# Peptides against a protein of PDB entry 5H65: the designs that were tried, part 13

Target 1, 294 residues: chain A of PDB entry 5H65
Amino acid sequence: QYLERTPLCAILKQKAPQQYRIRAKLRSYKPRRLFQSVKLHCPKCHLLQEVPHEGDLDIIFQDGATKTPDVKLQNTSLYDSKIWTTKNQKGRKVAVHFVKNNGILPLSNECLLLIEGGTLSEICKLSNKFNSVIPVRSGHEDLELLDLSAPFLIQGTIHHYGCKQCSSLRSIQNLNSLVDKTSWIPSSVAEALGIVPLQYVFVMTFTLDDGTGVLEAYLMDSDKFFQIPASEVLMDDDLQKSVDMIMDMFCPPGIKIDAYPWLECFIKSYNVTNGTDNQICYQIFDTTVAEDVI

## One batch from the design tools (peptide)

Design b1_p11_2_s3 (made by RFdiffusion4, then SolubleMPNN; from b1_p11_2, 6 letters changed)
Fold by OpenDDE base, seed 5:
Structure b1_p11_2_s3 (fold): chain B 294 residues (1-294), chain A 11 residues (1-11)
Amino acid sequence: as target 1 above (294 residues)
Amino acid sequence: SRFDAEAWRAS
């Protein structure tokens, strides 16, 4: 995928769509705060949405915790069930279903838990102890995913979300279609449950300047640009610091642009129509900053 | 018990 370098002044004069290789300085970027740049993206319908906050999840799981687990759905060939009653004034029922592999419980670090009636805090504690956790509720004939507004799968500190628009949810027993019930690959779980998984993405707008012209380019990337997964950055202080350091390196505050490092990247132009006005926009693609610093 | 889940829940 080789392209000759093109100056921004030349690019700004050309019609879209086209692909370019550029060398420019990052004059500025938006948003400035990392947490504001992390979004969820659907690869099918291309909808962008915010990552739910803890407060949002608290509400969802609190509502789910008001429901009593259905006894007839416990202890199937797929999972063994254990029920707890909380000792608080509400005395809510919490069910944990341990998914079996060929009728045998796997090791704890390979086990999928289905949690019914748990709070966010309880679910997070379990996800740190066991391999995978799915928040569920009792459906009419089977356990079902609790809510697509919450993670459909939690693995450690990673929350996996699904697209409400594109998903057609299927009941938990469809996990039987998975031959290996130990690895619990998110995409496989999603497929079994009829979920279109969302992707964590960094969404940013770069103002690029190569001395010949200035151009705004859109960045939407999951893990290539920074070589840091957007899915992990929100829960890892070290990764957050790394991204901040990278951005500060390319766009150091209080320093003249002449001292900025050069950034090599690929951009593509595309047409956008808003009413009667046509505009050419630009998007960064197939770029890794760690390899493109000059 | 299921691994140490019961101990976890009791705590």
Scores: peptide ipSAE 0.020, ipTM 0.679, DockQ to the pose 0.024
Fold by OpenDDE base, seed 4:
Formats: structure tokens, C-alpha cells, sequence
Structure b1_p11_2_s3 (fold): chain B 294 residues (1-294), chain A 11 residues (1-11)
């Protein structure tokens, strides 16, 4: 895609909607903390949500752990079940269901576990050993997803979430529709269970200045802008450092803006009506970070 | 490897 570079002063005078290629300096950005810039986005209803905190998940799983696994739902054609009683004060019963592929238990690195009654800590430990983990509960006639406020699928350190508004949950036996029960692709799992998966996105507001004008541009991006997946950054120190380095490079602290590098990007303008006020807003799109020579 | 209940309990 080619667009002629347009100065910000010219853009600020034009009506929306339009697309532009710009070259500007990043005067400032918000939020300043990386963890505050990572959100969950629904591709259907477009709602933005906060990524649940560990404390929130602790509460959900602790509540789930108060429920006793239903013996009638153990050991089906889909999964083999093992029950364990904890040695803690409550003596919790934890059910681990190992999903089979054509009646055969797969290797640990390709196995999906359904966890019933586990704590967050226990679930995370299992997710590091096995390919995939789904927190579940005993329903009336089948195992069901525990809670959409918690991950519907955990793979390693990646938590996959679903949209509460757009999802119509189906019971666990619907995983039978999956031909391959070893890879456990998140989108396939979501489809089988009636879940609309949420997407991790970076959400930031950039204040851009090219010397002719200043405008604010909105960034909502999954993995293109930084070439780093938003889905992985929260649990990877190296990726966090990389994003921080990029932002410090474009907006170095303690340095005057005259020495800032140039940022090349695409922005699109759009109209926002709020009562009697008509405002033109800008969003960064189809952009990978690029530096220009000063 | 497969699930080891004792190993999991010890973790």
C-alpha cells in the first residue's frame, strides 16, 4: 500500500474519513505502564476488557474448588478421570480428566486436561507439564466450562479468554467434534464449546508531532506494530523488555524532542459524534514500527 | 511421560 506522506498540519484541516501516511515524532504516549496497555478485544461485539488479574482468578478457582466432582461424569469415551483428595484442611477433591484421542491417551505434551476443583497454582503447574488445560465443573449431565471470567484454555503461560456477551457455551462432550484431539488449537476448542475467543491487543494513545502540528492517534494492535504478540507479552520478561526498549527509543526520557527519532506510520481519520459535538479522531493501522533517519 | 499423581501431589 502506497500513500504520499502528508504533514500533520494538512491532515488536521481535512474532513474524515481518510487514510494517511505520516512521519512524526512520538512526543508522548499513554498509558506509560505496559501492563496497562494490554487488553482483551472481542472481534464480534468489539468490547474491550481488562485482562483478569491473578487475584480475580484465585477467587474463581477457589469457588470452583468448593464443588465436589460428580462421579457420574467421570470416565467417559472422551476422557479418563483420576480423583485426588488433597491433604489440606478442607480435603478438596480434585478431578483430572485426560482427554483421549480415538480412545487412546496421548502423550503429556499433546494431552488436554480438564481440571475440576483445582486452584490457580495447581492448574498453572499442570499447564506447564501438559499441552493444554481447561478448567471445568460438573454440570447436570456433562462437564462444563467453569467460568468465562477465567480462561477457557491454558497452554503453558498463555491464558485464552472468551467473550461473555457473544458466547453460547456448550458442554465438554462437544469436543468430540474435533477430528484431531492432540494439537488443541484454541480457535477450534472455542468453536466446539461455543466460545467467541477474545484477542489480546495493545491499546495506546500516541501524541504525534512532526513540527507542523500535533495530533493524538489511537493504537489497537495484536502483533503487527511491535512484531510482538500481545498474548504473550504479559508472561514473558524478555518480550516486555523489548517493548519497553522500543518505546524508550522513540520517546527517550530526559531527552528533548528535537533528538527523538522519526516514526513512520499509517493513520486513518474517523468521525465521532458526541451530542452536538463532532470530533475527528485518528487511529494507527497497518503499521510496523519503523525509524527514519534524523 | 504420563501423569504422575504422586509427583503432582509433591509439587
Amino acid sequence: as target 1 above (294 residues)
Amino acid sequence: SRFDAEAWRAS
Scores: peptide ipSAE 0.019, ipTM 0.661, DockQ to the pose 0.026
Fold by OpenDDE base, seed 1:
Structure b1_p11_2_s3 (fold): chain B 294 residues (1-294), chain A 11 residues (1-11)
Amino acid sequence: as target 1 above (294 residues)
Amino acid sequence: SRFDAEAWRAS
């Protein structure tokens, strides 16, 4: 549906909910740091949560590394197991389970590894060599996902997370339900294991000014606004630079707002009620950034 | 083999 451009001063006087097309300048935005704007979003419960830091993951995997793999769970029809003992004082046991496809080990670039007792560093090394890695632990009768506070799947530099609230975890043997055990599509893995995948999103607040009025608009977007996946930006310096360049383009530091480029976007208004207080808020939607001539 | 994880572990 086509929407005629509406000045902000007119929008600010109208009741919600409504949709608008606007042309405004980005006076300011928050947070200013890119890493602070990347969050994890659950598509079911809509919870927003922080992407775990490396230090957080270190703790989780260090704790997991103190657990001894159960010998009874090694070498099943689903996977072949290899065990290592570290040379430290405790002799930490590390198990790597190589998932088979119809009883045959696939090529390394198609192989899923289940790692038990590995540190973050060790897991990352494996993920650079093999297709996919799942951190696991020994359950009562089967291997199980280690912890949803950590990635349930690592592919290269991409960490896939699941929602603790919405997931109902199933044991590793449920991977047998996958017909193709070579591609390891994250959504398929998640479904097999009862995981609701979280989505990487950019979360920002824009202060928009078109000369007639000023309003704040909320941005929650995974890959449309910047045409850059939020899921990849944290691990890719070039993508980070691109996002920074885009933001600097629309909101250049040290330059007067009169010289800022115009931003064309869609916003929707909605009501937020807190007791007797009613507030109208705005959210950017269906928008891809583009340079406009002043 | 392609699954020479021993070499990897030693690295």
Scores: peptide ipSAE 0.020, ipTM 0.673, DockQ to the pose 0.025
Fold by OpenDDE base, seed 3:
Structure b1_p11_2_s3 (fold): chain B 294 residues (1-294), chain A 11 residues (1-11)
Amino acid sequence: as target 1 above (294 residues)
Amino acid sequence: SRFDAEAWRAS
C-alpha cells in the first residue's frame, strides 16, 4: 500500500490506470451541501441513486395504504397479526404483523414488524419503538415487500434500501430461513428476501492543488474517509456537524488557500470513454482524513 | 398489550 508521494504535475502527465499517494490542499469541493453528497450505491451493478426524500416515501406509503390487508395472510406461524381501522372518513385498514422467533413473540426491542398500510409517520413511530420494521403488502399467497423505492427495512432512524435492478424479491415467508429472528441483521434480511442492499456513500468531487498542479478527484466512500457512516449522517445532526467541520477544516471559507492544511491521500487514475473522447479521471481511495492530516 | 393500537393511532 505504501507509495512514494508524487506531485500532481507528474501525475497529470501519466497514463491510467495508476495509484498514487499525494499531498495536496483541498481548493474546493462539490457538492457543498452535505445532503446532496449522500447517495445510494449498488455494489453489484454500481448504479448510484438518490436517497429518497420524505415526500417520495409519503407517496409510496400513501399508495400502499390504499390497499386492504388480506385476512387470509394474517396470523401465520411466522407472525401474529393485529389489524385496525382508522377513525377517519376513509376507514383505512392497517395491519401490523409481529414476527415470532420459534413461535414465540420476542421482546419489543428485538421484534421485527411487518407493517401493511401504514403511513410514513406511523412506520417511523413503530421503528422508534421496535427493533425493525418492514413495509409490506398482501401478495397472492403471502406478504410481500411493499416497494423497493422505499426502505425494505427500517431500524431506528436507519433506512435500508435495495437495488431494483439487481434484486429478485422473495415473499416474506422466506424470513423463516433465518435461524435467529431477533437480531435482524440487514444483510441477512436482504438475503432472505432476495434483495441486493444498497450502500450509503458520500459522493464528492475534490479539487486538489499542491502548488505544482490542480487535479479533480472523485470521492465515493461509505464510512472510511470521514470515519462517519454515510448511512447515519442524514439523520444525525451531530454527525452532520462533524462532517461540516472536517470540510471546513480542509477548505475553510473566507481564508486563502495558502493557509489551508495539507491533505494526504491516495488516488487512483482510470480511463473514461465518452464516445470518441477519452479522459483520465481520478478517485480517492483508502483514505481517512483523521489519520492523514499533516 | 404489546401494541396499544388505539393509543398509537391517536398519537
Scores: peptide ipSAE 0.019, ipTM 0.656, DockQ to the pose 0.026; fails the geometry check

Design b1_p11_2_s4 (made by RFdiffusion4, then SolubleMPNN; from b1_p11_2, 5 letters changed)
Fold by OpenDDE base, seed 4:
Structure b1_p11_2_s4 (fold): chain B 294 residues (1-294), chain A 11 residues (1-11)
Amino acid sequence: as target 1 above (294 residues)
Amino acid sequence: SRFDREEWRAE
């Protein structure tokens, strides 16, 4: 879709909704702390959620660790179970269930682990060695997902979360519906367990200035704008540095805006009603900064 | 880094 470049002064005079191609300088952005820009977005109910902090997860897993694994739920056709007793004073029981593929244990790099009673530290250690980890608890008749406030699936350093509002959880045996029990595609796992997966997104507000006018544009993007997945950035220092460098490039500290590079992007206008006031807002879309820097 | 989550805890 071709759009002619439109100056901001002209855009500010027009009714919404419309789409524009613009060339402007990034005067400022919010939030300044970029880790705060990463949110979780539900594709169904469209609510934005904060990414849980380590402390939040610690509490959830500590609570889960107070429950003893049910022996009746160990060693099914779906998984082989092993129990450990921790060396701490409590003698906590930890169950690890190794999901089988057609009755055979897969290689570690293909294996899904169901962890029952594990701490965050223990879960993280296992996630570094095995393909996937699901925190679970003993239900009445089957293992169940521990808590949607925690990741339903951990793959390496990526934590996959589900929407509490839109999900209708099913028991772990529903993983049997997956023909391929080696790849563990997050969407497939989510579907099997009745989870609506949340999407990592960058959420930012840009103040754009092209010399003719100034407007604020909203950015909600998962991987296009920075060409960096929002799902990976929080746990990868190199990716964080890359995003920092990009933002510093557009907003060089200690430099006047006259020396800022030009940003070419697409924005769309839309109407928002705040009480009796009708306001026109703008959102950035279909934009990659790597290719739109002049 | 502006992404440093540890700074969040410090704040």
Scores: peptide ipSAE 0.011, ipTM 0.511, DockQ to the pose 0.633; fails the geometry check
Fold by OpenDDE base, seed 3:
Formats: sequence, C-alpha cells, structure tokens
Structure b1_p11_2_s4 (fold): chain B 294 residues (1-294), chain A 11 residues (1-11)
Amino acid sequence: as target 1 above (294 residues)
Amino acid sequence: SRFDREEWRAE
C-alpha cells in the first residue's frame, strides 16, 4: 500500500474516492473523553451503538432475577443444573447450568455456565472462576438467551454483545452443534445461537494540520491504531492509561501545536450524499501510532 | 465495581 506523501492542501482539491499517505499534526480530537470513543459496531448492518452502562445491565439482570427458573428445563444432556434460593423476603431463585463436554463436566477454566436469575455482581463473580458465562432465561421448551441488550457471553472481563437488528436467536440447545465445548470461541457461540456479534471499535474524529491545510479524518478501529483492543480497554486501567499517553503525546494539553509531533498515517476519501448535498469525507485506515510512543 | 468506568469517564 505504498503511496507518496501528499500535502493536505492537494488532497482537499481532489475528488473521491482516493487513498493518501499523509504527515500531519493532530490539532485536536473528539470525543475528548476516551471512554466515549468506544462503541459497538455491527459488521453486517454497520450500525454503531453505545456500550451498555452498568446501570443498564443491572436493570436487565434484576428483571431477569424476578423470573422463576423452569424445573422442566433443568439437567439436560447438555448441562447439569444447580439451584440456589436466596434468604430474602422474595426468595429469589438462581439457576446455574454447567455445560458438559460429551456428558462430562469440564474443569472450571474450561466450563461454560448458563446463569438464570443472577445479578450482575453474581455473574461477574462467576466469570472470574469459570471460562464463560451466558445469561439465560427459561423459554417455553428450552433455555434462551436472556437479552441482546446484555452480553450474550462473558469471558473474564470481556463482555460480548450481539446485534439486535441482524441476529435471529436460537435456543440454548443449539450449543450442541459445537464440537469443542471447552474453548468457547465467541464467534462459534454466536453462530450456534444465531447471533451476529458486535465489534468493539474506537470511534474518533481527528483534526489534522500539516501547515498547508486542515482536514478532519474519521477513525474507526478495533485494535490496530493503538495496538490495544477496544474490547479490553474499558475494563483495564493500564490499557486506558496507555491510550491516554498516546493521545497526550500527539496532542498534549497546554502545549502549542508548533511543538506537537508529526503523525504519519493513511487516509481515504469517500463521498457522502445528503439529498442534493455532496460532501467528501476522510477516514484513517491501516495506521498504527503505538510505535511512536517511547 | 467490575464494570465501573467512572475514573476513565472523569478524564
């Protein structure tokens, strides 16, 4: 993908679509709060959506916890079930279904749990001990995914989400189609359950200035730009600090732009039509900046 | 909280 370096002033005069290699300073970026840059993207319908807030998940799981697990759906060939009853006035029942591999319960580090009626805190605690957790509910004839507004799969600190628009949910027994019931690859789980998995992405707008012109470029990247997975950054303080350091390096607060370092990157132009209005927009692609951090 | 992003949001 070798391209000659092109000044921004020249790029601004050209028609789209085209690809360019540029060298420019990052004058500013949005959003300023980096947590707001992390979004969920559907690779199929291309919709962007916000990562659910903890409060949103609390509501979903609390609502699910008011439902009584169906005894008829417990202890199948796929999973062994254990029921807990809380000692509170409501007597909340929590069902944990341990998915078996060829009829045998795997070790905790390879085990998938299906949780019915658990709170967010309880689910998180279990996800620290077991390989994977899926929040579920009792359907008419089988367990079903609880809600696509919540994670369909939790692995450690990673929450995997599915697209409501593109997914056609299937019941839990479809996990039987998985040959390997120990690794629990998110894409495989999603496929079995009819879920189109969403991708974590950094979404930002960069204002670039090379002294010849100013250009706004869109960034949508999952793990290449920062060499940090967007899927992990929200739950890892060290990764957050790393991203902050990178952005502070290229766009230090309280420092004049003349002292900013140069950023080398690739951008592509594309046409956007809104009615009779035609606009040329720019997107950063195939660019890594982490190597510039010393 | 495991899901708490308040510190990062404050930046």
Scores: peptide ipSAE 0.007, ipTM 0.476, DockQ to the pose 0.165; fails the geometry check
Fold by OpenDDE base, seed 1:
Structure b1_p11_2_s4 (fold): chain B 294 residues (1-294), chain A 11 residues (1-11)
Amino acid sequence: as target 1 above (294 residues)
Amino acid sequence: SRFDREEWRAE
């Protein structure tokens, strides 16, 4: 994509919607606490949600662990079940269901586990050893997803979430519709279970200044701007440091703005109605900072 | 680093 560069002073006088290429300095940004910039976005209803914290998940899984697995739902054609009784914690029952491929248990690195009654710690331990983990509960006639407030799928350090508003959950036996029961593609799992997957996104507000004017621009991006996936950053200290380093480069602390580097990016204007007031807002799009440093 | 956001919380 290519557009002629336009000064901010000119942009600020124009009607929306329009697209621009700009060259400006990043005067400031929000939020400063970058962990707060990572949100979950629904591609269908477009609602933004907070990523659940560890404490939130602990509560959900603790509650789930108070429920006893239904013996009648164990060992089906889809999965083989193993049951553990904890020595402590009032003899809590934990069920792990190993999903089979054509009646055969796959290798651990290809295996999907359905965990019933597990704590967050136990689930995470299993997700480190097996391909995929789904937290489940005993339903009326089948296993069901535990709670959309928790991940519907855990693969390594990646937690996949679904939209409560847009999802219409189906029972676990619907995984039978998947021909390949070894790869466990998140979108395929979601589709089988009636889940609309949420998208990890960086959500930020940039204050841009090119010397002719000042403009606030909204950023909502999954992996292009930083060339870092929002889905991985919360679980990876190195990626977090990289994002921090990038932001410090464009907006260095303790340095005057005159010494800031120039940022080239694309912005689009759009109209917003707030009550009786109409205003023009701006959003950054199709921009990668690594390629746009001037 | 799982769920460890303490460093990122610091300004």
Scores: peptide ipSAE 0.008, ipTM 0.501, DockQ to the pose 0.185
Fold by OpenDDE base, seed 2:
Structure b1_p11_2_s4 (fold): chain B 294 residues (1-294), chain A 11 residues (1-11)
Amino acid sequence: as target 1 above (294 residues)
Amino acid sequence: SRFDREEWRAE
């Protein structure tokens, strides 16, 4: 897209909605702690949610581990089941269901595991060895997803979450609809199980200043702005460092704003109704700043 | 723990 550069002072006087190309300095940004910028966003209801912490997941899986797997649901045409009993006083039972492809157990790097009664630690260990892990529980007639407050799918270090509001969960046997039971594409799994997948996004507020005016712009972006996936940044030290470097570049500590680099980006204005008050807000869109760093 | 990588979050 092509737009002529518009000074902020002019933008601030115009009605919304409009799109602009701007050149401004990043005076400041929020939140300063960048991990707090990573949120989960529903593409349907547009609700923003916090990414669950390890402690939150521990509680969920511990609760799930108190429930005994139903023997009647073990060893179906879809999966082979193995049961372990812990040696602790609780005698906790853990069921691992290995999903088969046309009746054949696939290789570990292609295999989906359904985990019933596992702790977070146990699940993480398994997810490091197998392609995918789905935490499940015994339903009345079939295995079901354990809890949408936890990941519905774990692939390596990536946790896939679903929207509680928009999802209409279906039983695990609906995975039969997937012809390819080796790749386990998250969107396909979600569709089969009636899950609306949440999207990892960076959510930030930028204070922009071009010398003619100052405005705040909202940033909600998954992978374009930093050219770094929000879905991966929390689990990757190098990506975290990269994001920090980018932000430090635009907002160098101990330096006056006059020496800040210029940021070129696109912003769009939009109207927000707050009661009887109408406010114009701004959002950054279709902007990649990583190119300015390299 | 896998979450040991979340140094960014732990800070």
Scores: peptide ipSAE 0.006, ipTM 0.477, DockQ to the pose 0.183; fails the geometry check

## One batch from the design tools (peptide)

Design b1_p12_1 (made by RFdiffusion4)
Fold by OpenDDE base, seed 3:
Structure b1_p12_1 (fold): chain B 294 residues (1-294), chain A 12 residues (1-12)
Amino acid sequence: as target 1 above (294 residues)
Amino acid sequence: ELNIDDVMNYFN
């Protein structure tokens, strides 16, 4: 796509919707904290959600751990099961189901675990030893996903979430429909279980100033703007540092805006109606800034 | 807490 550069003062006078190429300085941005800028977005209903905190997950998994695994659901054609009882005073029962591929247990790096009664810590540890982990509970006739408020799939350090609004959950035996039971692609798992996967996105508001005018532009981007996946940034200190460096470069603290570097980006205008109020808003799109980092 | 080593040993 090619667009001529348009000054902000001209953009501010035009009707929406339109697309623009701009060159402006990043006067400020919000939120300032990276963890606050990472959200979950549903591609279907477009709802934005907060990424659950560790404390939130702890509560969910603690509640799940109060339920006893159903013995009749152990050891199916899909998975082999083992139940462990913890040595704590409560004697918590944890069921681990090892998903088989064509009736055979795969290698650990290819194996999906279904876990009942596990803590976040235990699940995370297991996710580093196996391909992936799904927190589940015993349903009436089959294992079921534990809770969409928790990850439906944990692979390494990545938590995959589903949309409560758009998902129509199916029982765990629907994983049988997957031809490939070794890679455990999140989208495939989601499809099998009736889950609409949420997408990690950076959500920020940029105040842009090119000397002719000032406007606020909304950023919602998963991996293009920073060339860093939003899905990984919260779990990787180096990636966090990189994002911070990028933002510090364009909006350095303690320095006047006159010394700020120029940011080239694309923005699109759109109309937002709230009652009788019609407002034009702006969103950054198809923009990468990572290449400008020295 | 669940002993992860026990899980691994069982799997292997």
Scores: peptide ipSAE 0.716, ipTM 0.978, DockQ to the pose 0.872
Fold by OpenDDE base, seed 5:
Structure b1_p12_1 (fold): chain B 294 residues (1-294), chain A 12 residues (1-12)
Amino acid sequence: as target 1 above (294 residues)
Amino acid sequence: ELNIDDVMNYFN
């Protein structure tokens, strides 16, 4: 993709929609806190959602733990089951189902766990020992996903979420449709269970200034802009530091804008109508930031 | 809380 550089003053005079290549300084950005910049986005209905907090998940899993696992749903051709009773918390029942591959238990790093009655802490600990964990509940005839307000799949430290509006949930036995039951690709799991997976995205508003003009540009990006996955940043301190360092580099606190580095990026203009008011807005696209741009 | 070691021991 090639476009000639266009000064902001010229862009501000033109009608939308158009695409531009620009070189500007990042005067300011919002939100300032990283955890506020990470959202969940549905690729179908385009709804933006907040990433659930740990406290929210605790409530969901606590509620799920109040229900007793159905003994009739234990030990199917798809999984082997074991139920544990905790010594605390009024003897909570926790059912762990180990998903088999063609009737054989795989290695731990290849094994998917289905868990009933588990806490967030327990699920997270298990996700570090096994390939993936799905929180489930006993349905009428089969195990079912616990709640789309919680992750449908936890793989390592990554929580995968589904869209409540666009998903039509299917029972756990539909995982049988997967030929390979060792890699547990999130998109494949989602498809088998009728889930439209949500995408982690960085959502920010940049105020850009090239000396000829100033405009605000919207950023919604999953992994290209920072070359850091939005899906991993909340669970990784090093990645968080990296994003913070990048933002501090382009918009250093306590320094005059004249000393700011130049940011090269692509922006597209688009029309937004609110009643009788017509407004032109801008969005950053197909852009990767680099430290050598000064 | 569920003892993760118990789960691992059962699986192995």
Scores: peptide ipSAE 0.716, ipTM 0.979, DockQ to the pose 0.904
Fold by OpenDDE base, seed 2:
Structure b1_p12_1 (fold): chain B 294 residues (1-294), chain A 12 residues (1-12)
Amino acid sequence: as target 1 above (294 residues)
Amino acid sequence: ELNIDDVMNYFN
């Protein structure tokens, strides 16, 4: 889109909502740590959630492992099942269900696993060998998703999460509705299971200064701003370094702001009710920093 | 812990 550049001092005097093109320096930003800036966002209820830590997931899967797989739910037209008993003192039972495509087992790189009683470590290892993994539990009449607090789908190194508020979970047999049982597109899986998928987003607050004024702008972006997917950054050291490098470039430590590069971006103003007070806030939109360095 | 190789061997 096209907008004339507006100085911050002028923007600060105007009512919301409006859209602006600005040229400013990034005086500072929050949070400073990347892992704190990556959140999960629901496209329906718009709730922001923290990405669960490994420790959180360990607890969930450990709890799931205390449940015994229901033998009545093994080996259906949708999947073949095998149960392993671990050699540890607990003798944990792990059920692995191999999803079939039209009654035939596909190749490993096309195969979806449903797992009962698996640990995070085991699930992650399996996700590197197969197309995808869904943590499940035995329901009354069918397998069901284990817990929306954990990923509903692990594909490679990507953990896909669903919104607890907006999702209306359906049983595993609803995967039968998928014509293609080889690619396991996350959105398709989510739809079949009644899940509203959450979106990984970068969430940051930028303090912008163009010499005429200072304002804070909110950034919520999935992949446009950094040209790096928020969904992948936590699992990729190189991507993390790239983001850090970008932020250091715009806001270099130990350097005065006069030497900072100029950032061109779009911001929109909007009204926010905070108790009895109505305030104007700003959000960055439709901006790619790689193209906006002056 | 579950032996991943066992799972793979079973699948193949």
Scores: peptide ipSAE 0.717, ipTM 0.979, DockQ to the pose 0.842
Fold by OpenDDE base, seed 1:
Structure b1_p12_1 (fold): chain B 294 residues (1-294), chain A 12 residues (1-12)
Amino acid sequence: as target 1 above (294 residues)
Amino acid sequence: ELNIDDVMNYFN
């Protein structure tokens, strides 16, 4: 798309909603810490949620491990089951269910595991050996998803979460509806299980200054702005460093704003009513930061 | 803790 560049001073005088192309310096941004800027967003109810921390997940899986797998739910047409007992004093029961494709076990890189009673560490290790892992529990008549507060699907280092508000969970046998039981596409798994998948997004507030005026612009973006997926950044040190480098480039510490590079981006204005107060807010959209700054 | 190698060996 193409828009003529508009100075901030002119934008600040105009009514919303409108779209603008701007050239401004990034005076400051918040939050400063990357882990605080990555959120989970529901595409249906639009609620923003925090990404669960490792400690939060440990608690959830620990609680799940206190429940004994139901032996009556082992070995169905959908999966083969094996139960291990840990050698520790607790003697924890861990059930691993290997999902079959047309009654046959696929290759490990194509195989989905259903884990009952596993720890976060065990699940993560298994997710690196198999295609994906779903934490489950024994329901009344079938296996069920353990908890939407934890990932419903783990593939490699990516944790897929679902919306508690919008999801209507179905039992694990609904995975039978999937024709392809080898690729395990997250959206397909979610659909089969009645889950509305959450989206990883970067959420930041930019203070922009072009010398004529100053305004705050909101950024909510999954992978376009940085050309880095928000879904992968928390688990990849190199990606984190890349984001930090980009932000440092536009907002270098210890340097006066006069020496900052110019940022070109698109912003849209919109009206917000807060009680009796009406205000105009701004959001960055359809913008990719260039590696070579003008 | 669950031995991941045991799981792998069982699967294979």
Scores: peptide ipSAE 0.715, ipTM 0.979, DockQ to the pose 0.872

